Peptides against a protein of PDB entry 3ZOQ. Designs and how they scored, part 51

Target 1, 223 residues: chain A of PDB entry 3ZOQ
Amino acid sequence: QLLQDSWWNQLKEEFEKPYYQELREMLKREYAEQTIYPDSRDIFNALHYTSYDDVKVVILGQDPYHGPGQAQGLSFSVKPGVKQPPSLKNIFLELQQDIGCSIPNHGSLVSWAKQGVLLLNTVLTVRRGQANSHKGKGWERLTDRIIDVLSERERPVIFILWGRHAQMKKERIDTSKHFIIESTHPSPFSARNGFFGSRPFSRANAYLEKMGEAPIDWCIKDL

## One batch from the design tools (peptide; aimed at target 1 P85 P86 R164 F189)

Design b2_p26_2_s1 (made by RFdiffusion4, then SolubleMPNN; from b2_p26_2, 13 letters changed)
Fold by OpenDDE base, seed 3:
Structure b2_p26_2_s1 (fold): chain B 223 residues (1-223), chain A 26 residues (1-26)
Amino acid sequence: as target 1 above (223 residues)
Amino acid sequence: SEIEEYAKALGISVEEAREIAERLLS
């Protein structure tokens, strides 16, 4: 439930670096002076739910949802009781078409995270109503390191890269060891251009099975 | 303590670490 020692071992050096300390100081000011999402306790939820050793799949997002009560520290995921954002609705539509799961009555992807799906944004905080407001403040360096240490892991990882932003990280991934699933973004503006029909969930499970690992139960139960 | 080590690991305060622990373990 808490950050596993495996992530600490992989990221300890980053947390001691000046850039990260500067980021922390910035965050202290931002959380004090602005409404910042997610809750400060939820910033590292992706790492809390999914240890370094337990990562099976990575789904990259850009930055958190910037509306009230939405972000919960997991890419694409929203807290229960919050209306599903358009991209998330499309994710569930593809999930239904891909492997037959019902559309859940909420948008929480915690069940994926608990199974080894690292739901990582490249930027982990945002100001209310201001998308990408914390871009270029240091998060990208940390999250790049997260990708790097996963790439360096001997046990293979499946990276699901939706859209251009996520796909830019492909150069950091050792594709001789790890598997990449790429498509257009689930956004309404791009979903029909390749996301729908991409079947990322069944493809991910197919890779896991070939690796001798348990597949992800992608179906989400109603609350 | 485990909480202090956790706080140190993430570069966060002990208070923040305690809040996280209480939430996740509740």
Scores: peptide ipSAE 0.247, ipTM 0.800, DockQ to the pose 0.017
OpenDDE base, seeds 1, 2, 4, 5: peptide ipSAE 0.022, 0.014, 0.025, 0.520; ipTM 0.567, 0.426, 0.580, 0.895; seed 5 fails the geometry check

Design b2_p26_2_s2 (made by RFdiffusion4, then SolubleMPNN; from b2_p26_2, 11 letters changed)
Fold by OpenDDE base, seed 1:
Structure b2_p26_2_s2 (fold): chain B 223 residues (1-223), chain A 26 residues (1-26)
Amino acid sequence: as target 1 above (223 residues)
Amino acid sequence: SEIEEFAKALGISVEEAEKIKERELS
């Protein structure tokens, strides 16, 4: 099966729906005819690293990085050895100011994912050099369903929503159960308008502690 | 802001506009 059991139980019906069948056919053509990121084996890495039951925090992105070797199927994350994109650099700056973490020498957020931080993009593939080129092709329906089933989960989730695109998903989140941390996007174009100083990492951990759960170790070790 | 105006002009999100602008600057 495509996903591990906990996610498969939540999402298996989606993969049989016409929209996903069409998406799959589109992706087959795209990967055959274009350079598409991430690697096809990494498309669902966010769900592979963080099971449905293990999700503690969700960080929403838009779509993958579109440069060579960057995207690894996790929002905002880049493979080791890849130069940190501007937004990611700002994320680490805020992390340092928020909870004192050193800025890592790489941009992989896998350690977050392994601790229950679902690093989900709303669109899971992209053409090389063409941001949002796979918008409106079916991914959004699947990822909306991911948000929906998390919202329906009894155990609370913390949603970190940076910028307008992510914040548009608030309507899908049951705020009677779940927590939302909002700010402007970490992009250089918006970070100084609210992202810096928003302290999403300590705030997320504060919620986790209130829930009686282990906090996230947000600090990332050098490789 | 410039990026917001660009986003509005194209009918896209600010985040999408930012990605486009980043490409133009690279």
Scores: peptide ipSAE 0.071, ipTM 0.679, DockQ to the pose 0.114
OpenDDE base, seeds 2, 3, 4, 5: peptide ipSAE 0.026, 0.018, 0.027, 0.024; ipTM 0.504, 0.466, 0.522, 0.585

Design b2_p26_2_s3 (made by RFdiffusion4, then SolubleMPNN; from b2_p26_2, 14 letters changed)
Fold by OpenDDE base, seed 1:
Structure b2_p26_2_s3 (fold): chain B 223 residues (1-223), chain A 26 residues (1-26)
Amino acid sequence: as target 1 above (223 residues)
Amino acid sequence: DEIKAYAEANGISLEEARKIKEELLA
């Protein structure tokens, strides 16, 4: 897929590397032989909605939802009309408690992405019904590079790292420049152990305000 | 059972749900 110029300038060298060529060939086979999510045209939606220069906040996920019609190419986000997954429901519960937003009648986080929230999964594709089926196939190297080039950016970024998997990326982030918001994962397995009450949304906006930037309108309108 | 509830909610096996839990809590 064609990326915005700002991302292309940061990532173009990765696409020429053998690992990415192998990944691409793998994906060609997978999409031809299996049901893969998201749609191939949506794989890089996070980068499409949020340019390199426009990134204000990063929210890291693991890999896409593996059910029909769910994955939108954005971490934690689901297409309108799709039932909200448990983790997303908990995200909205925290959003409500944090800053008073109502629970939306859909699970699309596109409005966040358009405001500069990079909703990045570390793995960008998955087989239907098989979580982490594309783990270790090359995506992690590309998405690590995305984190790296953001870490190298002069204008500060806020990284929201839910759970240990995301927090493993902290070593790649220059904490002298960038802000980290950490808590347990919004999953029902871990949300009560620190995610609830972590107030990541108000904290992110507080950092943005200190930087003299416009806060994110985290509240999502019904469709 | 939380694992069962998660598996049912996401349309995955108990085994997959356990693996996800392990990944999130490890």
Scores: peptide ipSAE 0.037, ipTM 0.734, DockQ to the pose 0.701
OpenDDE base, seeds 2, 3, 4, 5: peptide ipSAE 0.007, 0.034, 0.029, 0.009; ipTM 0.387, 0.726, 0.686, 0.406; seed 4 fails the geometry check

Design b2_p26_2_s4 (made by RFdiffusion4, then SolubleMPNN; from b2_p26_2, 15 letters changed)
Fold by OpenDDE base, seed 4:
Structure b2_p26_2_s4 (fold): chain B 223 residues (1-223), chain A 26 residues (1-26)
Amino acid sequence: as target 1 above (223 residues)
Amino acid sequence: SEIEKYAKENGISVEEARKIYEELTS
């Protein structure tokens, strides 16, 4: 079984479909012939850390970081010891301004994932040094299904959608049940156009509290 | 290129700049 029970029950049919089989075969070739990130065992880390039932918040990314040692199967997150990418630095700056968290000495968001923040990229693999190299190969269909089954869940989810790419997924989200937090992307290209000051972390916790859920401890401890 | 210029101005690699660009424009 590829995934834990809660996700497997939601996604098992997808893995039997031709598109996923083709994707799998493509990935076998890619991992054999190229340097692909993240490690194959880490591809589904977002689903491993956060069960279907435990999802409180979803943060959508595009595809993994494509540099050595960076990607760990979680959107925006980098392994400890890796320099924080610009977007992640801006995320932490907003976190500090929003709720007063200190800037951590690493870029791992695993602590968020363990609390129910699904850090999902729409594309789950990438070639070294080639952003979006695995775009359009089948991942988007699977991750769309992930969004769909979360949208169908009765217990509300908070979707944090930074930038147009993520916001394109709004049409798949039942906003009568679920909450959307939107702003420009944390990238240096766009952060000053709305991301800074958007206070997504306090807003997410406000929704959680209204639902009677435990808030996320967004502050990340140094390692 | 614009990506290279951005990388230099922001003290990041061309690869990082490219990723940022792709995330916003693709």
Scores: peptide ipSAE 0.068, ipTM 0.714, DockQ to the pose 0.277
OpenDDE base, seeds 1, 2, 3, 5: peptide ipSAE 0.029, 0.030, 0.030, 0.034; ipTM 0.672, 0.680, 0.667, 0.697

Design b2_p26_3 (made by RFdiffusion4)
Pose (drawn by RFdiffusion4):
Structure b2_p26_3 (pose): chain A 223 residues (1-223), chain P 26 residues (1-26)
Amino acid sequence: as target 1 above (223 residues)
Amino acid sequence: EEELEDYNEYMEEYEAAKEEYEEYME
C-alpha cells in the first residue's frame, strides 16, 4: 500500500496494472543512475497531505520543477529557502490583489495542502534540467484516474485550471456537480491576459461557503 | 547581479511559453 486509505480505496487497482509496474521499474533505475525530481519519498506528497475525503480545491499543474531544491511533490510550490520561480511569484501577486495577503519570504504552499488544496501535477517526476523528460512514461494515465475518482466523488470539488493543458482536463470532470475556475496560465507570457484579475482564491472560497464548508486561509506566513 | 539573474529567468520562462504557444497555433 503506497497511499493512505481514502486514496488507496480509490486507486489500488491502478497500482497493480502493467503500466504502473513498468513506470516503477524505470524510476528505480533512473533514481539510481541520474538525478530525478522530486526526491523519491516525495512523489505522492500531494495525496499524503490532502486525503481524498479532505479535498476541497484541486490546482492542477504539469510536471515537477526540474532544478535542485525546488520540487516537493506538489504543483507550483517550492521548498522553503529557494528562489520563487516567475509563475509562482505571479500567483502570489494575484493572491495579494484578490485576498490581500502579503508576499511571503518563501514559496512553500504546504499550508494550502493541509487545508484541503490538492496540488496535483499531471506528471510526477522529471530529470534534472530537462523539462517534460518524463512525459508519456505512465504518469498521465495515473493522474487522469486521480481526476476521474475526484469527478466521481459525491461531495463537490472546485477545480482551478490555469492554462491550456490544465483546461484540457475539463472533459474528465462532471460539471453537473463540480466547479471550474479557469484562466490563462500565471507564466509571464500569459498572466496579463486573464490570470491577473481572475480572483481564483476568493471565488474558490465563495463556492465553499455556498456549500457550508470552511474557506481556505490562503495567506502564506513567513518562515 | 541578482536583478540580472531574476530578469533572465523571467525572460526564459516567457520565451518558452511563447514558443509553445506558436507551435500550438500551427

Design b2_p26_3_s1 (made by RFdiffusion4, then SolubleMPNN; from b2_p26_3, 19 letters changed)
Fold by OpenDDE base, seed 4:
Structure b2_p26_3_s1 (fold): chain B 223 residues (1-223), chain A 26 residues (1-26)
Amino acid sequence: as target 1 above (223 residues)
Amino acid sequence: SAAAEEEAAEQREREAAARRAEEAAK
């Protein structure tokens, strides 16, 4: 896929490396032989919606939803008409409690992405019905580089790290320059252990205000 | 570990959501 110039300038060296070429060849076979999510045109949606320079907030996920019609190329997000997964429901519950937003009738987070919220999974593809099937195939190296180049950016970024998997990326983030919001994962298993009441949305906006930037409109309109 | 349990729980949720999506696609 072709990236925006701002991301291309940051990542072009990665695309020339053997690991990425091997990943590309793997993906060509996978998409040809199996049902892979998201649609190949949507793999880099996070980077398409949010340019390198426009990133204000990063929310890390693991890998895409692997059921039909779910994955949208954005972490935690599902296409309109798709039932909201439990973690996403809890995200909206916290959003409501944090800043008073209504619960939307869909699960698309595109409106966040368009405002500078990079909804990045560490692994960007998955086989239908096979969770983590593309783990360890090269995506993690690319997405680590995405985190690195954001960490190196002079303009501060806010990283929202839900759960320990996302928090493992903290070592790659220059915390002298960037802001970290950490809590337990929004999963029903862990949400009551710290996610609920963590108020990541208002806290993110508070940091943005301190930096003299426009806050995110986190509220999502019904479709 | 608590980390492993959290990850396992998240995985189960994603799998359950995927199963529902499969059923809806039939």
Scores: peptide ipSAE 0.412, ipTM 0.884, DockQ to the pose 0.044
OpenDDE base, seeds 1, 2, 3, 5: peptide ipSAE 0.389, 0.400, 0.389, 0.398; ipTM 0.878, 0.881, 0.877, 0.882

Design b2_p26_3_s3 (made by RFdiffusion4, then SolubleMPNN; from b2_p26_3, 18 letters changed)
Fold by OpenDDE base, seed 4:
Structure b2_p26_3_s3 (fold): chain B 223 residues (1-223), chain A 26 residues (1-26)
Amino acid sequence: as target 1 above (223 residues)
Amino acid sequence: SAAEEERRREKEEEERAREKAKEAAE
């Protein structure tokens, strides 16, 4: 099957719906005719690294990086050897100021994903050099369902919502069960307006501790 | 207003697109 059993049980109905079939057919054409990111095998990496039951934290992104070798199917994350994008650099700066982590020599957030940080983009594919080129093609409906099934989960989730795009999903989250950490986006255009000093990492861990869960080791080792 | 919110969303999307474009150009 395409997904881990825990996610498959939550999402199987979506894959049978016409919108997803249309999306799939569109993607087949796109991958055949154009350079699409991430690699088709990496599209669902966020779900592969973090099972439905293992989700502790969700960090929402918009869509994948559209440059060569960047996207790895995880929001904000870039493959090792890739220059850290400005937003990611700011994430690491906040991480350093928040909890004292060193800035890693790479931009891979796989270690977070493996610990239960769902690094989910709302749109999971993009054309090379064309940001949001796959917006409105069906991904948002699937990723909305991902948010919905997490919201319906009894075990609490922490949603980190940077910027307005992510914050628009707040209406889908049952705040009686789940925790929201909101700030401006880590982009250089907005980071100084609230992202810096927001301390999302320590706050997330504080919630995890209150729930009796192990905190996330946010510090990333050099490769 | 809803219109102001939409304009803000468009601006943020444009800013993100610009950021990504700049990253690709570097």
Scores: peptide ipSAE 0.115, ipTM 0.767, DockQ to the pose 0.042
OpenDDE base, seeds 1, 2, 3, 5: peptide ipSAE 0.089, 0.092, 0.083, 0.099; ipTM 0.733, 0.737, 0.731, 0.740; seed 3 fails the geometry check

Design b2_p26_4 (made by RFdiffusion4)
Pose (drawn by RFdiffusion4):
Structure b2_p26_4 (pose): chain A 223 residues (1-223), chain P 26 residues (1-26)
Amino acid sequence: as target 1 above (223 residues)
Amino acid sequence: DENEELDREDEELYEEEELEYEKEEE
């Protein structure tokens, strides 16, 4: 068993399939022979921090950061002590305009994960310095199933889909129950074309309040 | 330094991918 019960009860059948076994064997070799991010113990951190039952909001990313000391097994977040990349700086600028939070002295979003924000990348590993190097190796098949089981959940889930790749997942989400907040990506190329001013954080909290759920305290505290 | 170089490369790749996609939609 690789995940806590709430998730294992939804996903155990996927981990028994040939594609996962092939992916696991490729990763055992690559972690031993080269530099793979995030650290192997951290691959499933988004699901460890945010159980299936506790998921309030899902923020979809693509692949992990590919530099040293960055990836934590969470979309968009970085380990404390490393420089925040441009897209993450833009997320904090939008958070400041929307909610009013000060800009933090680190980029870790673990606080969000502990409050029910699933920071799910669609690809969970990457070779150092080589973006998208683990594309098509089997992670998409698993993360599509993670999206499927969340879409099947009775209690509604708020999906935040930034950019074109994340928005492609709308087909897998049952919008008769679930909420979608979508905009352009926070990358500097696209942040001033819709992401800025989109107010995703207060909009997510409004959907939660309508459902009688506690809102997320989005502000990140300095370390 | 390495992370800053990769960030610049990532921003370039992202821009190139989105512009190529827009051309294909046209």

Design b2_p26_4_s1 (made by RFdiffusion4, then SolubleMPNN; from b2_p26_4, 9 letters changed)
Fold by OpenDDE base, seed 5:
Structure b2_p26_4_s1 (fold): chain B 223 residues (1-223), chain A 26 residues (1-26)
Amino acid sequence: as target 1 above (223 residues)
Amino acid sequence: TENEELEKELEERIREEELERRKEEE
């Protein structure tokens, strides 16, 4: 996929590296031989919706949903008309308790992305019905570079790190410049152990205001 | 360890998937 200039300038060197070329060739075979999610046109939606310069907040996910019609290239987000996954439901419950937003009738987080919330998975593709099937194939090296170039940016970023997988990336973040919000994962398995009541949305907006930035409108309108 | 942390996170994801599957069967 063709990236906008702001991301291209940051990542162009990665795309020329052998690991990415191998990843690309692997993906070509996978999309031809298997059912892969998201649609190939949607792989880089997180970067399409949120430019490098416009990133205010980063929310890290693991890999895309592996069911039909679910993944849309944004972490935790599902296409309109798709039933909200349990983790996403819990995200909306916390959103309601944190800042009073209503629960939306869909699971699309595109409105967040358009406001500068980078909804990035560490792995950007998955085989149907096989979670983490594309782990260790090269995506992590690219997405680590995305985190690195954001960490190197002078303008501060807020990183929301839910669960252990996301928190492993903390070592790549310059905390002298950037803010980190950590809690347990929104999954029903862990949400009651710290995610609920963590108030990541109000805390993120408080940091944005402190930096002189416009806050995120986290409330999602019904479709 | 890093591997143990990844495994625990994967368990959270697997649990979520199982919950989704059960809801579809109801």
Scores: peptide ipSAE 0.040, ipTM 0.680, DockQ to the pose 0.045
OpenDDE base, seeds 1, 2, 3, 4: peptide ipSAE 0.034, 0.029, 0.028, 0.029; ipTM 0.667, 0.636, 0.642, 0.638; seed 4 fails the geometry check

Design b2_p26_4_s2 (made by RFdiffusion4, then SolubleMPNN; from b2_p26_4, 12 letters changed; failed a check: too like the target's own chain)
Amino acid sequence: SENEELDKKLEELIREELEREREEEE

Design b2_p26_4_s3 (made by RFdiffusion4, then SolubleMPNN; from b2_p26_4, 13 letters changed)
Fold by OpenDDE base, seed 1:
Structure b2_p26_4_s3 (fold): chain B 223 residues (1-223), chain A 26 residues (1-26)
Amino acid sequence: as target 1 above (223 residues)
Amino acid sequence: DENEALWEEEEKRIREKLLKEEEEEE
């Protein structure tokens, strides 16, 4: 897939490395032999919607949804018309409690991505019905590099790290420049233990305002 | 160690929950 120039300049060296070539070959086989999500053209949607320079906020996810028609290459996001997964429902509940947004009738977070919210999964593909099936295949190295180049950026970034998996990435983030918002994961298993009431959206906007940047319009309109 | 185990457990719970709910919807 072709990336925007800003991301290409940051990641072009990764694409030439053996690990990525092996990943690419693996993915070619996987997409040919199995049902893989998201669609191959949507794998890098997070980078397509949000350029390197336009990143204001990063929200880290694990891997794509593995059900039909769900994944759209953005963490936690589902295509319009798809039932909202439990974690996403909880995200919207927190959004409502945090800043008063209505619960949208769909689960697409594209509007966030277009405003500079990088909705990045650490693993960018998955087999149908097999959660985290592409773990350890090379994506993590690429996405770690994405975090690294953002951490190295002079312009500050806000990292929203829900759950321990995402929080493991803190070691890669220069906290002298960048802001981190941490809580438990929005999953029903963990949301009551800290995610609810964490107010990540208002907190993110508060940091943006401190930096003299426009806040994110987190409210999502119905389709 | 302990932290790693906790991280893995959380990851497992998240995946299992999502998988289970998707299976119930099919």
Scores: peptide ipSAE 0.048, ipTM 0.628, DockQ to the pose 0.045
OpenDDE base, seeds 2, 3, 4, 5: peptide ipSAE 0.015, 0.023, 0.032, 0.054; ipTM 0.417, 0.583, 0.613, 0.648; seeds 3, 5 fail the geometry check

Design b2_p26_4_s4 (made by RFdiffusion4, then SolubleMPNN; from b2_p26_4, 17 letters changed)
Fold by OpenDDE base, seed 2:
Structure b2_p26_4_s4 (fold): chain B 223 residues (1-223), chain A 26 residues (1-26)
Amino acid sequence: as target 1 above (223 residues)
Amino acid sequence: AENEALEAEEQAALEAEARAAEEAEA
């Protein structure tokens, strides 16, 4: 099975739709003809690490890193041994200032994913060296459906929406049930305009505690 | 107009992150 049973039950209808079949055929050509990231086995890592029922927090990204060895199918996350991208460095700086975590010696956010942090990009693939190259190819429709089925869930979710692209998804979120944490993007170009000092990690945990859920251990151990 | 400018800044950020990755491999 492509996905865990919990996600499959929520998304099976999408995979049968023409748009997704067209996306799949496009991706087959792209992976055959060009270098595409992440590895095809890693495309759905966000859904593999975090089941539908286990989602506590969602962090939305735009598209995968497009450099060699970087993308691992999780928003903002890089494989161990890869230099931390500037936005990720700023995420860790805010994490340190917010809750006192040390800056890890790697950029893997898998430990968050395993705790119920859905690290979802809106577009799940990219061509090497070509940011947003797979924008408008069908991923957004699937990832919108992921947001929709989470919004429809009775058990509350916390959505962390960094920057305008992520914030555009707010209209799909039932704010009567779910919590939203918004700030500027962690990018060096925007982080000083609101991301720094936004304290998304402590705020997320405060909501989890209010809901009677276990908080996220946001601190990442060195490898 | 402000939304387009902010989206452009986020896009420029993603492109800058990508360049930094290429420079690290070089």
Scores: peptide ipSAE 0.246, ipTM 0.823, DockQ to the pose 0.042
OpenDDE base, seeds 1, 3, 4, 5: peptide ipSAE 0.146, 0.034, 0.036, 0.203; ipTM 0.782, 0.622, 0.587, 0.817; seed 3 fails the geometry check

Design b2_p26_5 (made by RFdiffusion4)
Pose (drawn by RFdiffusion4):
Structure b2_p26_5 (pose): chain A 223 residues (1-223), chain P 26 residues (1-26)
Amino acid sequence: as target 1 above (223 residues)
Amino acid sequence: DEEWFESLSPEEQAEFLEAWEEEFEA
C-alpha cells in the first residue's frame, strides 16, 4: 500500500496494472543512475497531505520543477529556502490583489495542502534540467484516474485550471456537480492576459461558503 | 503544442521564448 486509505480505496487497482509496474521499474533505475526530482520519498506528497475525503480545491500543474532544491511533490510550490520561480511569484501577486496577503519570504504552499488544496501535477517526476523528460512514461495515465475519482466524488470539488494543458482536463470533470475556475496561465507570457484579475482564491472560497464548508486561509506566513 | 506555437506571430514567439527561458533557468 503506497497511499493512505481514502486514496488507496480509490486507486489500488491502478497500481497493480502493467503500466505502473513498468513506470516503477524505470524510476528505480533512473533514481539510481541519474538525478530525478522530486526526491523519491516525495513523489506522492500531494496525496499524503490532502486525503481524498479532505479535498476541497484542486490546482492542476504539469511536471515537477527540474532544478535542485525546488520540487516537493506538489504543483507550483517550492521548498523553503529557494528562489521563487516567475510563475509562482505571479501567483503570489494575484493572491495579494485578490485576498490581500503579503508576499511571503518563501514559496512553500504546504499550508494550502494541509487545508484541503490538492496540488496535483499531471506528471510526477522529471530528470534534472530537462523539462518534460518524463512525459508519456505512465504518469498521465495515473493522474487522469486521480481526476476521474475526484470527478466521481459525491461532495463537490473546485478545480482551478490555469492554462491550456490544465483546461484540457475539463472533459474528465463532471460539471453537473463540480466547479471550474479557469484562466490563462500565471507564466509571464500569459499572466497579463486573464490570470491577473481572475480572483481565483476568493472565488474558490465563495463556492466553499455556498456549500457550508470552511474557506481556505490562503495567506502564506513567513519562515 | 508545436501547432499552437506556429500560430503565434513572430513577436509573440519571441516573447514566449523569453518567458520560457526565464522559467526554465529559475

Design b2_p26_5_s1 (made by RFdiffusion4, then SolubleMPNN; from b2_p26_5, 10 letters changed)
Fold by OpenDDE base, seed 1:
Structure b2_p26_5_s1 (fold): chain B 223 residues (1-223), chain A 26 residues (1-26)
Amino acid sequence: as target 1 above (223 residues)
Amino acid sequence: DEEFFNSLSKEEQEKYLKALEEELNA
């Protein structure tokens, strides 16, 4: 599947580089020989739902969920009908406390993506039951480039960085131009140490309003 | 415990697995 024109213009040079060709060949073997998530057609869903020019907010994840039917190519998001993972439940709890949204009966964050929230993992594929199995295979170089081209964009972006892994990407972000919202990870074992009460949703909308942009409707309707 | 493991972040999961491997190899 071809990327949207705006992303293609930013990333076309990466796809011609040897590292990406090697990654592509690796992925062909992996998808043929093993169960890989998400579905191959969903790998770039974050870029499909949110064009380069439409990005307002970035939420960084590490790699996809590795259970059956969970990952849909968006960080922290799960397909409808899938039980909400603990971190996602905590995200919705903070959403409720921050701006009063009800807890949705599903875990799909597609509505955020369609409004300009880039739900990007640093690694875009994973083997079934093997977290971080595709770490260091080339995805990080591509996703670093995604962060770089957003950092270079004239129109400001809001980066929400939960946990240390995401925060390590701060060095790639021009903080004189872009806004950073940092807290601990929404994981049950870190959420009480700073994620809860961090109010990332209202803070993001406050920045958007200051820039004269429409805020995100973070509330998710039931399906 | 699968429920416990799945409650961890990806980074925490990796650290947990590495720690377990080190304990098993000690």
Scores: peptide ipSAE 0.022, ipTM 0.564, DockQ to the pose 0.066
OpenDDE base, seeds 2, 3, 4, 5: peptide ipSAE 0.026, 0.025, 0.025, 0.025; ipTM 0.584, 0.584, 0.591, 0.586; seeds 2, 3, 4, 5 fail the geometry check

